# Peptides against a protein of PDB entry 6A30, part 4

Target 1, 150 residues: chain A of PDB entry 6A30
Amino acid sequence: AQDADNVLQPIMDLLDSNLTLFAKICEKTVLKRVLKELWKLVMNTMERTIVLPPLTDQTMIGTLLRKHGKGLEKGRVKLPSHSDGTQMIFNAAKELGQLSKLKDHMVREEAKSLTPKQCAVVELALDTIKQYFHAGGVGLKKTFLEKSPD

## One batch from the design tools (peptide; made by RFdiffusion4, then SolubleMPNN)

Design b1_p8_5_s1 (from b1_p8_5, 4 letters changed)
Fold by OpenDDE base, seed 2:
Structure b1_p8_5_s1 (fold): chain B 150 residues (1-150), chain A 8 residues (1-8)
Amino acid sequence: as target 1 above (150 residues)
Amino acid sequence: TSWLELAK
């Protein structure tokens, strides 16, 4: 459980920050679409991370999040003007896109079989993320979360 | 404010 939390916490913090921003500036339908895209991105990232050696990924995700987290000054997000909102969405999308680029730098290492311990961690992580995106029913539907993003 | 509260 602790290992899963350590792996997920940086992602969850990033998601919380971005989703909070999107929730403030987006209408509910747009927010749902953003959630779906984020879900796909997270699932794709996790799928690739599972195939990659665990040690380099935590540091890379942490480093990427740390490098970009410096730009998210915890400053009082003044309600950006309409023009500022678009730029913030673009910046947030760019930050999320860098997670996708991390995917490209993750060398296709051969699909290594997960150990039972690794499988358990992944299952726990997936369940946690599913619950997060479901958000007590205000987020994505369980039926959507149970489907493969493929 | 959490996004969860805003999404409600």
Scores: peptide ipSAE 0.308, ipTM 0.873, DockQ to the pose 0.423
Fold by OpenDDE base, seed 4:
Structure b1_p8_5_s1 (fold): chain B 150 residues (1-150), chain A 8 residues (1-8)
Amino acid sequence: as target 1 above (150 residues)
Amino acid sequence: TSWLELAK
């Protein structure tokens, strides 16, 4: 549990800083869209970083940014500094790559399946992130968070 | 101001 928190806290702090900036420059509807895309990015990054070998981290980040970065443009109000927003997402994704360190605390088993203990750690991490994105009801809806990011 | 406050 503590290991998961140590990895996730810096990422959450970064997300908070970036989201604060977005909240200042975006209307509420656009902010919700940003939250949804960030949620997808986080979930996909966690899945791939935990399950796949670390060697794919940079490639994974690039793929995710390409897929989700364009999705942020679907808001009614375009971000005044699109490049800055993209860079912030890139930085956030880079930090999410540090989730690979969570593997160091997991038993070296084949990446195909997690042990019950490993599953418990992942579940705790996911619950923490879900709580963060829900933000007491002002963030994303629980129903959205419980669905697959696909 | 945190985004949490702005989102309210």
Scores: peptide ipSAE 0.304, ipTM 0.871, DockQ to the pose 0.514
Fold by OpenDDE base, seed 3:
Structure b1_p8_5_s1 (fold): chain B 150 residues (1-150), chain A 8 residues (1-8)
Amino acid sequence: as target 1 above (150 residues)
Amino acid sequence: TSWLELAK
């Protein structure tokens, strides 16, 4: 459980920051679309994390994510003027794009079969993320989350 | 404010 938390915390912090930004600047319908895209991104990232690097290398991913997450200064997100909102979306998209770069830094190690412990961690992580995206019903539907993003 | 609060 602690290992799962260590792996998830940087991702969750990044997601919280980005989703908070999107929630402020996006209409609800747009926000739902953003959530769906983020879900796909997270699932793809997790899939790669599971298939390619050993969980130990996730510390590097966590460090990279933590370094990028700290850049969202808790500055008074004044509702940016329309022009500032677009720039914020662009910046957020850029930050999310860095998640895609994180994908490229995941060295394809030979797909080793996950140990039972690693499987348990992944299951817990997946459940946590699903719950997060569902957000008590205000987020994505459970039926959507249970479907393969592919 | 968390996005969870904003989404409510």
Scores: peptide ipSAE 0.314, ipTM 0.872, DockQ to the pose 0.436
Fold by OpenDDE base, seed 5:
Structure b1_p8_5_s1 (fold): chain B 150 residues (1-150), chain A 8 residues (1-8)
Amino acid sequence: as target 1 above (150 residues)
Amino acid sequence: TSWLELAK
């Protein structure tokens, strides 16, 4: 459990910041669409991380996520003017886009079979992320989360 | 307020 938390914490912090922002500025239907796109991105990233051995430095994903997350200071999200909201969405999208570029920097190490311990960590991680996106029923439906985006 | 708090 602790290992899964350590791996997920940087991703969860990024997701929490972005989803909190989107929840404040988006209408419910738009928010749902954003959630679906974020889910696809997260699943794609996880699939590649699992299938493609994670970059040896788990710290690099965390550091890349932290370097780009530092710009969202806890400033009281004043309801941004229409222009400010667009820029915030653009910045959030850019940060998420950099997660996709992490794909290109993932050194294709030979696909190693996951150990039982690694499998357990992945299962716990997936369950945690699913629960997070479901958000007690106000987020994505369980049926959607259980379907492979592939 | 976290996303999780907003969801409650």
Scores: peptide ipSAE 0.312, ipTM 0.869, DockQ to the pose 0.670

Design b1_p8_5_s2 (from b1_p8_5, 3 letters changed)
Fold by OpenDDE base, seed 4:
Structure b1_p8_5_s2 (fold): chain B 150 residues (1-150), chain A 8 residues (1-8)
Amino acid sequence: as target 1 above (150 residues)
Amino acid sequence: SSWLELAK
């Protein structure tokens, strides 16, 4: 449990910061679309982490979110102007879209063998992420989260 | 406010 938390906490903190920004500048429908794209990105990255060198893919999500989270400080999100916010959303959507499609172009390698303990950590991590995106019902639907992102 | 609070 602690290992899963250690892995996920930095990602979740970054997601919270960025989603807070998006929630302030986007209507609910747009926010839902952002959540869906982020979910796909996270799930695809998790899958690749098992198959491919883990550090590169984890860094990719962090880099993407940090790039668009300019001015995000711990506990504070600077609200950009309307024009600035629109441009940020556009750029984020473009990058997220490209990354989601990258899966289709990557050569599928054999998954690395995981120990039972590592498998348990991955399962717990996945459950935690699902709960996070569900957000007590205000986020994504459970039925959507249980389906393959493919 | 967090995004969770704003999404409610």
Scores: peptide ipSAE 0.332, ipTM 0.881, DockQ to the pose 0.459
Fold by OpenDDE base, seed 5:
Structure b1_p8_5_s2 (fold): chain B 150 residues (1-150), chain A 8 residues (1-8)
Amino acid sequence: as target 1 above (150 residues)
Amino acid sequence: SSWLELAK
């Protein structure tokens, strides 16, 4: 569990920052749509991570995210002015784009079989991310999370 | 507050 948490922590921090921003500026229906798009992005990233075990290392993921990401500060996002809000949305979109770049980086790596330990970590990581997006029922439905985003 | 708190 600790290994899975460590692997996901950088991604979770990015998601928390972005979703906090979107939750403040979007209506609930729009927020749900944003959640679905983020889910697809995360699942695509996880799929590549499963195929490419070296990227399941927390150090690798953290390094990639830090290299590309100018993460939003943790905390309650204050309501910005119109101009400030536009810049914040732009920054959030840029951060999400960095997750896409992570996927591209994964494609450049060589695929290999997972060890039993890596399989266990991936399973725990998937469960954790599903729970996160479900958010006790206020997020995405379990039925949606259990379906392939492909 | 996290989005989790805002969504509740």
Scores: peptide ipSAE 0.341, ipTM 0.880, DockQ to the pose 0.504
Fold by OpenDDE base, seed 2:
Structure b1_p8_5_s2 (fold): chain B 150 residues (1-150), chain A 8 residues (1-8)
Amino acid sequence: as target 1 above (150 residues)
Amino acid sequence: SSWLELAK
């Protein structure tokens, strides 16, 4: 547990910093949307980092944002005046390039197959991130977190 | 305050 926490702490701190900023400038409904998009981004990034060959952070972020970013443009009038929501998420995603290093900490082997120990670490990491986004019930719903980030 | 506190 301590190993997973040590690996995740920098990412969690970064997320907390960004979300704190968003929480100050966004309405609750916008913040919820940001949380959902960040969740999707984090999950997809982790999945790709573990399963796929190493990609550049820019390429990975671009691919993820193309998939998820279109949903932010439609009907979002209550965005912060200084930044488009999509741009904000893009910037956050760029900063979250640290997620690419998670592979180095969790999966040292280049093989796509995970050992039982590695699987346990991944599961623990996922649980930790889920708990973080759930935030004692004030964040994302557990049912949402348990679904695939499509 | 953390985002958690702000989100409450």
Scores: peptide ipSAE 0.335, ipTM 0.880, DockQ to the pose 0.559
Fold by OpenDDE base, seed 3:
Structure b1_p8_5_s2 (fold): chain B 150 residues (1-150), chain A 8 residues (1-8)
Amino acid sequence: as target 1 above (150 residues)
Amino acid sequence: SSWLELAK
């Protein structure tokens, strides 16, 4: 859906910028780890945004960073709490909060169930993000992307 | 220039 694209594009642009920075400063193995953590962050943000009641972006970001930020401390390049890299992740997570706008395009008839149309939009968005992270094979493996981020 | 290029 065009609406999904409009919401996702700015987020993806930000992610691309952030990943570009990480790619410059991280070894390939560390970069892969960063990708995995960002994937988890994205997935969790989407799940919370779509399934859970609205939370403040700050609360969601804080929770997600506390949960997943530890993974970025491994390897040669570590991301301390106040590093520029950490701040960028924070900003990325903040931008991911814009995914909440997808709700505005999803007329929910029932409290916790998505209509078939809404499901289709979510599936499209998810597929788009998966493709982005896969990046034609240079990013994350499809097998990883298809597994639970937990 | 982009992370995609750097990841190659």
Scores: peptide ipSAE 0.343, ipTM 0.882, DockQ to the pose 0.522

Design b1_p8_5_s3 (from b1_p8_5, 4 letters changed)
Fold by OpenDDE base, seed 1:
Structure b1_p8_5_s3 (fold): chain B 150 residues (1-150), chain A 8 residues (1-8)
Amino acid sequence: as target 1 above (150 residues)
Amino acid sequence: TSWLKLAE
């Protein structure tokens, strides 16, 4: 559990920040679309992360996410004007794009079979992320999350 | 407020 938390925490922090922002500025239909794209991105990223690097490379995910997350000053986000909302989406998209760059820095290590411990961590991580995206029914539907290739 | 709190 602790290992899963350590791996997920940087991703969850980024997701929480972005999803919180999107929930504030997006209409529900737009939000659903954004959530679906984010889900796809997260799943693809996780797939590559699980297959290639040892879970110990948490530092790279954390560093990449932290380095770019600093731009969201915890400042009291004044309700941005409509123009500010678009810029915020753009910035968030840019941050998400940086998650894709994380893929490129992940050393293509030979697909090593995960140990049972690693599998358990991944399963826990996936369940946590699914729950997070579902958000008590406000987010993505369970059926959509379950059909997503794990 | 967190995304999860917004979902509540």
Scores: peptide ipSAE 0.308, ipTM 0.861, DockQ to the pose 0.687
Fold by OpenDDE base, seed 2:
Structure b1_p8_5_s3 (fold): chain B 150 residues (1-150), chain A 8 residues (1-8)
Amino acid sequence: as target 1 above (150 residues)
Amino acid sequence: TSWLKLAE
């Protein structure tokens, strides 16, 4: 459980920041679309991370988060004007896109079979992320999350 | 307010 938390925490922090922002600036339909795209991105990233050696990924995610975290001044998020909201979405999408680029730099290592321990960690991680995206029913539907490619 | 708090 602790290992899963350590692996997920950086992603969860990023997601929490972005989703909180999106929830504030997006209409419900737009928010759902964003959530779906984020879900796909997270699932794809996790799928690749599982195949890749765990040690390099935490440092890379941490480094990416640190590099971009300098730009997220914890300044009082004044409700951005409508124009500012679009730019913030673009910036957030760009940050998420960098996670996708990180995926491209992750050398396709051969699909290593997960150990039972690794499988358990992944299952726990998936459940946690699913619950997070579901958000008590205000986020994505459970049926959608369950149909996502494992 | 976090995403989770908004969901509650």
Scores: peptide ipSAE 0.312, ipTM 0.863, DockQ to the pose 0.678
Fold by OpenDDE base, seed 3:
Structure b1_p8_5_s3 (fold): chain B 150 residues (1-150), chain A 8 residues (1-8)
Amino acid sequence: as target 1 above (150 residues)
Amino acid sequence: TSWLKLAE
């Protein structure tokens, strides 16, 4: 469980920041679309992380996320003017794009079979992320999350 | 507010 938390924490922090931003700036329908795309991105990233030896990836992901995770300064979230909202979406998309680059830096090491422990960690991680995206029903539907490539 | 807080 602790290992899962350590692996997930940087991703969850990034997700929380981005989802919080999107929730503030997006209309509900747009938000759902963004959530779906973000879900796909997360799933693809996790899939690659699972296929890649998780231990080396944690350090790289952690380091990359730490470098970019400089805090959203608690500045007065003035509802950005429409122009600022677009820029924020662009910036968020850029940050998500950096996640894609993170994906590219994940060296395809030979797909070693996950140990039972690693499988359990991944399962817990997936459940946590699904719950997070569902957000008590405010986010994505459970059916969508379950049908997505696990 | 966190995404999770928004869900509450």
Scores: peptide ipSAE 0.308, ipTM 0.860, DockQ to the pose 0.659
Fold by OpenDDE base, seed 5:
Order: C-alpha cells, then sequence, then structure tokens
Structure b1_p8_5_s3 (fold): chain B 150 residues (1-150), chain A 8 residues (1-8)
C-alpha cells in the first residue's frame, strides 16, 4: 500500500489540481469529456510505466510534474474571466501534453514479468485511480472505468 | 475544495 501511494502521489496531486479546476470552470458534459481524456492519458502512462522499468519513469514523471506544478500557486481561484479560464485550460492541456511526450522518451526496455508484489501494487494503484475518477458518482461511471483496457 | 471533497 505504501509503495503504491508513493508511486501515485505525484500523479494524484496533478490530477487533484486539474480536476478541481475543471470541476469549477466546466459544465457537466464538458467535464465528463475532459475526465475521459484524462483517464485515457493516465491509463496509457500507467501501461508504459508497468511495461517499462518503473524507477526511471517515476522519476521523470515526478520531475515533469514538479516543474509544472510550481506554477499553480494557491491563488484564490477568482472566477477567471473568460480569457483567464481559457489560459488555465491551455496550461492544464500543456501539462497533460508533456505527460504524453514522456511516452516518446521512455526507452522501451524488454517487458519484464511482474513479480507477485508488483502485481499487487499495480492492482491497488488501479483501484485507487478508478475510485478517484469515479469520485462517489460525480465523475466517470464505474462501467466505463471497468471496460477500459487495464 | 479538492476534487475528492466535491464528491462528498
Amino acid sequence: as target 1 above (150 residues)
Amino acid sequence: TSWLKLAE
């Protein structure tokens, strides 16, 4: 559990910041679409992290997330003017885009079989992320999350 | 308010 938390914490911090912002500025239908795109990105990133050596990927993800996370100062989210909201979405999209680029820089190492311990960590991580995206029913439906390629 | 708090 602690290992999974350590691996997920940087991603969860990024997701919490972005999802909180999107929930405030997006209409429900738009929010659902954003959540689906974020889910795809997270699943793709996790798939790469599982197939590739986790240590190098976690460090890179953590470093990328730290470099971009410094700009979200706890400024009182004044209801951004229409222009400010667009810029915030653009910045969030840029951060997500960098996560996708991390995929291209990940050296494909030979797929190693996961140990039972690694499998347990992955299962816990997946459950945690699914719960987070579901958010007690205000986020994505469980059926959508379960049908996604694990 | 965190995303998780919005779910409560």
Scores: peptide ipSAE 0.307, ipTM 0.857, DockQ to the pose 0.683

Design b1_p8_5_s4 (from b1_p8_5 with K2S E8K)
Fold by OpenDDE base, seed 1:
Structure b1_p8_5_s4 (fold): chain B 150 residues (1-150), chain A 8 residues (1-8)
Amino acid sequence: as target 1 above (150 residues)
Amino acid sequence: SSWLEFAK
């Protein structure tokens, strides 16, 4: 459980920071679209991460995410002007996109089947992320979250 | 502080 939390916490912090920013600057329809794209990105990243690396590499993901997340804390910046908001979205998307590059640093270990423990951690992680995106009904619909992101 | 506060 602690290992799952250690892996999830940086991701959740990053997501919370980005979603908080988007929620502040985006209209509801735009926000919904952003949420769907973020969900797809997260799921694709997790799928790639689950199929390839041992849990030890996920801690590196967390560390990388923490290093990038600390940069956002210092930016208690005033609500940027409209032009600044778009740039912030772009930067946030770029940062999230770098999570996909983490795959390149993940040892191309042969698709080893996850151990039962690893599977349990992944399932817990997925459930937590789904709940977070659902946000008590104000986020994405459960039916959308239950579908495999194509 | 959570995005939930803004999503409501």
Scores: peptide ipSAE 0.303, ipTM 0.862, DockQ to the pose 0.604
Fold by OpenDDE base, seed 2:
Formats: structure tokens, C-alpha cells, sequence
Structure b1_p8_5_s4 (fold): chain B 150 residues (1-150), chain A 8 residues (1-8)
């Protein structure tokens, strides 16, 4: 548990920094949408990092942003500045590319299948991230966090 | 300050 926490702490700090910035500049409904998109991005990044061969951060983030960027457009999310908001999300996503480092800690073996120990670490990591995004109920709903990010 | 302070 302590090892997982140590691995996740940098990611949590990064998320907290970005979310703090968004919380300061975004209206509450926009912030909620940003949280949802960040959640999707984090989950997809983790999934790809674990399951797929290592990709360049730029390629990985670009693919994820293209997938979710359309969702923001359809949702008519009114950001303080459309260009600035999109760029900020892009930058945040790029920084979240550091999640690739989690692979080195969680999946040391190049094996396609996770060992029971690795599965336990991944489960703990996911639970921790879910709790962080839930934030005692002020963040995302548990029902949303339990759904597939796809 | 944590983002929680603004999200509440």
C-alpha cells in the first residue's frame, strides 16, 4: 500500500495542481466537465500504458485528446476561453503523460499478462485514483467512476 | 491550496 501511494503521489500532485488551476478559472459546471475529461484521459492512459507497447508521450496524448476532444465540442462546454481552455487541457494531458512512468513501477515485466501481484497493485492504484476524483462526494460520482471511460 | 477548496 505504501509503495503504491509513493508511486501515485507525483500523479496526484500533478492532478491537484492542474485541477486547482481549473477550479480557479472555471465555472462549476465547466469544472465538472473538465474533471470528467481528465478522468477519462487518466484511465485511458493507464490502460494503454499497461496493455499496449510503450508509445511516445506526444503520440499517446494526441490520440487520447482526439478521442475526447470531440466530446467537449458536443457538450458545448463554455470555457473561459475556448482556445485557452483547450490548450490548458492539452497541456495538462501532456503532463499526465508522466503516467507512463507508472508502468515501470506497476508493470516491470514485459509480459502481456499481469501477475497476481501486479493486478493487486493496479487495483489499489485505481481505487486510490477513484477516491481522489470522488473527493468525498464533491468530485465525480461513484457511478460515473465505475463506468468505462469509453 | 487543494482543488477541493474550490470544488466544494
Amino acid sequence: as target 1 above (150 residues)
Amino acid sequence: SSWLEFAK
Scores: peptide ipSAE 0.284, ipTM 0.857, DockQ to the pose 0.605
Fold by OpenDDE base, seed 4:
Structure b1_p8_5_s4 (fold): chain B 150 residues (1-150), chain A 8 residues (1-8)
Amino acid sequence: as target 1 above (150 residues)
Amino acid sequence: SSWLEFAK
């Protein structure tokens, strides 16, 4: 549980800060689209983290997310002004729109062998992230989250 | 409010 928390915390801080802002200023259909693209990004990032970099690097997933989503700020930050927020959304949307191209550039290598402990951490992390994106039913549908984002 | 407040 502690290991899962350490892995998830950077991601959750990043997502919570940005999604809270997006939820306030985006129309519902736009927000839904943003959520779907972020879900894909998170899943792809996690996959690469498992395949290539060691899972022991608790900040790796967060770092990869930031690398791909340059417009997103890490951690709990004060919400920017409306003008600043708009610019962040614009930048984030631009990057999210390129996710399809990003998939084609992702290097797929042989997955590393994981210990039972590491597998349990990954499973817990995935479940937590799914619940986060579902957001009590106001976010993504369960049926969407259970499908492959590929 | 936080997005996490909606998560179950």
Scores: peptide ipSAE 0.269, ipTM 0.841, DockQ to the pose 0.524
Fold by OpenDDE base, seed 3:
Structure b1_p8_5_s4 (fold): chain B 150 residues (1-150), chain A 8 residues (1-8)
Amino acid sequence: as target 1 above (150 residues)
Amino acid sequence: SSWLEFAK
């Protein structure tokens, strides 16, 4: 549980910051599309993280994700102007785009099977993220979340 | 303040 929390916290912070921003700026249809793309990105990133040595990757990924997650103002209540919103989307997209580069920073080692403990952590992480994206039904559909992102 | 709040 503690290991899962340590792995999830940076990801969740980043996701929460970005999704909060997108929810403020985007129209509902656009937001849904953004959610779908973000889901794909997260799943792909997690897949790569699982295939690569988890322990060494966690510290690096965590540091990178925390650095990016802090860049977004979670507390901004006021809706930005159109110009400000556009710039914010651009910045957020840029930050999210860096997630795709996380694989390049991961130390590639020989692919090994996950230990039972690691499997449990991954399962918990996946469930948590799915719940987060589903958001009680206001987010992505469960059927979508259960399908392959490809 | 959070994704969940805006999603509701």
Scores: peptide ipSAE 0.292, ipTM 0.856, DockQ to the pose 0.611

Design b1_p8_6_s1 (from b1_p8_6, 3 letters changed)
Fold by OpenDDE base, seed 2:
Structure b1_p8_6_s1 (fold): chain B 150 residues (1-150), chain A 8 residues (1-8)
Amino acid sequence: as target 1 above (150 residues)
Amino acid sequence: SLKDKMLE
């Protein structure tokens, strides 16, 4: 449980901040597309974080989050004007793009079979993430999350 | 928030 929380917490913090913004700005159809892309990104990031040595990944995710967290002024979420919304989407997309780049820099270690411990962490993490993306039925469908090849 | 909806 603790290992899963350590892997998930940085990802969930990033997702919560960005998805809350997207949910306010985006139409339902756009939001679903964003959620699908985020799902893929999270699945890929989680897989790599669990397979790769924990020390470097937490630091990189933390550094990525820290670099961008400075720009999220805790200012009163004034309803962004339409122009502000576009810029926020761009910034959020840039943040997500950096996570994707992090994926590219994470050396394709050969698809080593996960140890039983790693499998347990993945299963717990997957359940938590699935619940998050389902969001009580307003997010992605359970059938999509369960059948996702990622 | 999406989180708030999950806690409900």
Scores: peptide ipSAE 0.018, ipTM 0.555, DockQ to the pose 0.203
Fold by OpenDDE base, seed 4:
Structure b1_p8_6_s1 (fold): chain B 150 residues (1-150), chain A 8 residues (1-8)
Amino acid sequence: as target 1 above (150 residues)
Amino acid sequence: SLKDKMLE
């Protein structure tokens, strides 16, 4: 359980920060599409994070998150003009793109078979992430999450 | 939570 939490916490923090922004700026249909893509990304990232030595990846994800978190000073969130919303989407897309590049760097390690312990951590992590993305029924459908090929 | 933010 503790190992699963250590793997999930950085991912959940990233998701909460980005999804908060997307929920505010996107209409419901667009948000659902974004959630589906994020689900795929999270599944792929989680698989690699558990297979790879956990210490180096936590530091990279944490460092990426900390660098972007410093810019939200307490200023009056004026409703971003249409131009400001586009820039925020672009910045968020750039961050997601960096996560995809992290994916490419992690592909090079031979798919070593997960140990039974690693499998248990993955299963627990998957259940937690599925629950999060379902979000009590307002997020992704349970049928989509269970039938996902990822 | 995602749920709370989607309901806002």
Scores: peptide ipSAE 0.023, ipTM 0.552, DockQ to the pose 0.508; fails the geometry check
Fold by OpenDDE base, seed 3:
Structure b1_p8_6_s1 (fold): chain B 150 residues (1-150), chain A 8 residues (1-8)
Amino acid sequence: as target 1 above (150 residues)
Amino acid sequence: SLKDKMLE
């Protein structure tokens, strides 16, 4: 459980911030597409984080997340004007792009079979993420999450 | 891919 939390917490913190933003600014159809891409990204990131030695990944993810987390000053959630919304989307896209780069920097170590412990962590993490992306029915459909090849 | 690796 603790290992799953250590893997999930950085991802969940990032997702919480970005998904909350996307939920506010995106139309339903766009949101679904974004969620699908985020799902793929999260699945790929989790795969790499769990398969790769935990020490290097936490520092890299933590460093990337720390650089971006400082900017959320408690600024009054003024409904971003159209210009602010575009900038927020751009910033969110930039953050997602950095996550993609993080994915590329995560050394594709050869697909070593996950240890039973790693499998258990992945299962717990997947359940948590599925619940998160389903979001009580307002997010992605359970059928999509379960049938996703990612 | 995660599922595939878990089955491996």
Scores: peptide ipSAE 0.016, ipTM 0.510, DockQ to the pose 0.025
Fold by OpenDDE base, seed 1:
Structure b1_p8_6_s1 (fold): chain B 150 residues (1-150), chain A 8 residues (1-8)
Amino acid sequence: as target 1 above (150 residues)
Amino acid sequence: SLKDKMLE
């Protein structure tokens, strides 16, 4: 559980911030598309992060995610003017791009069979992420999450 | 927040 939390918490913090923003500014269809791409990214990142990492890589993920998460000032975001919305999308896209870079830095070691401990962490992480992306029904459909090959 | 929506 703790290992899963350590892996997921930085991702969830980033996702929560960005998805909250996206939910406010994006049309439903656009939001769904973004969520699907994020789902793929998270699944791929999680796979690499659970299969590969010594604990040192978790700190790198956290540091990379924290360094860019600070730019969203907790300020009461007044409904951004149209220009502000575009900039927010751009900033969010930049943050997502950084997640992609994080993925690239994760060396694909050869698909070693997961240990039972790693499997348990993956299962717990998957359940948590599925719940997160489902978001009480406002996010991705359960059927999509269950059938996703990712 | 998305988390809040999940708790709902």
Scores: peptide ipSAE 0.018, ipTM 0.550, DockQ to the pose 0.203

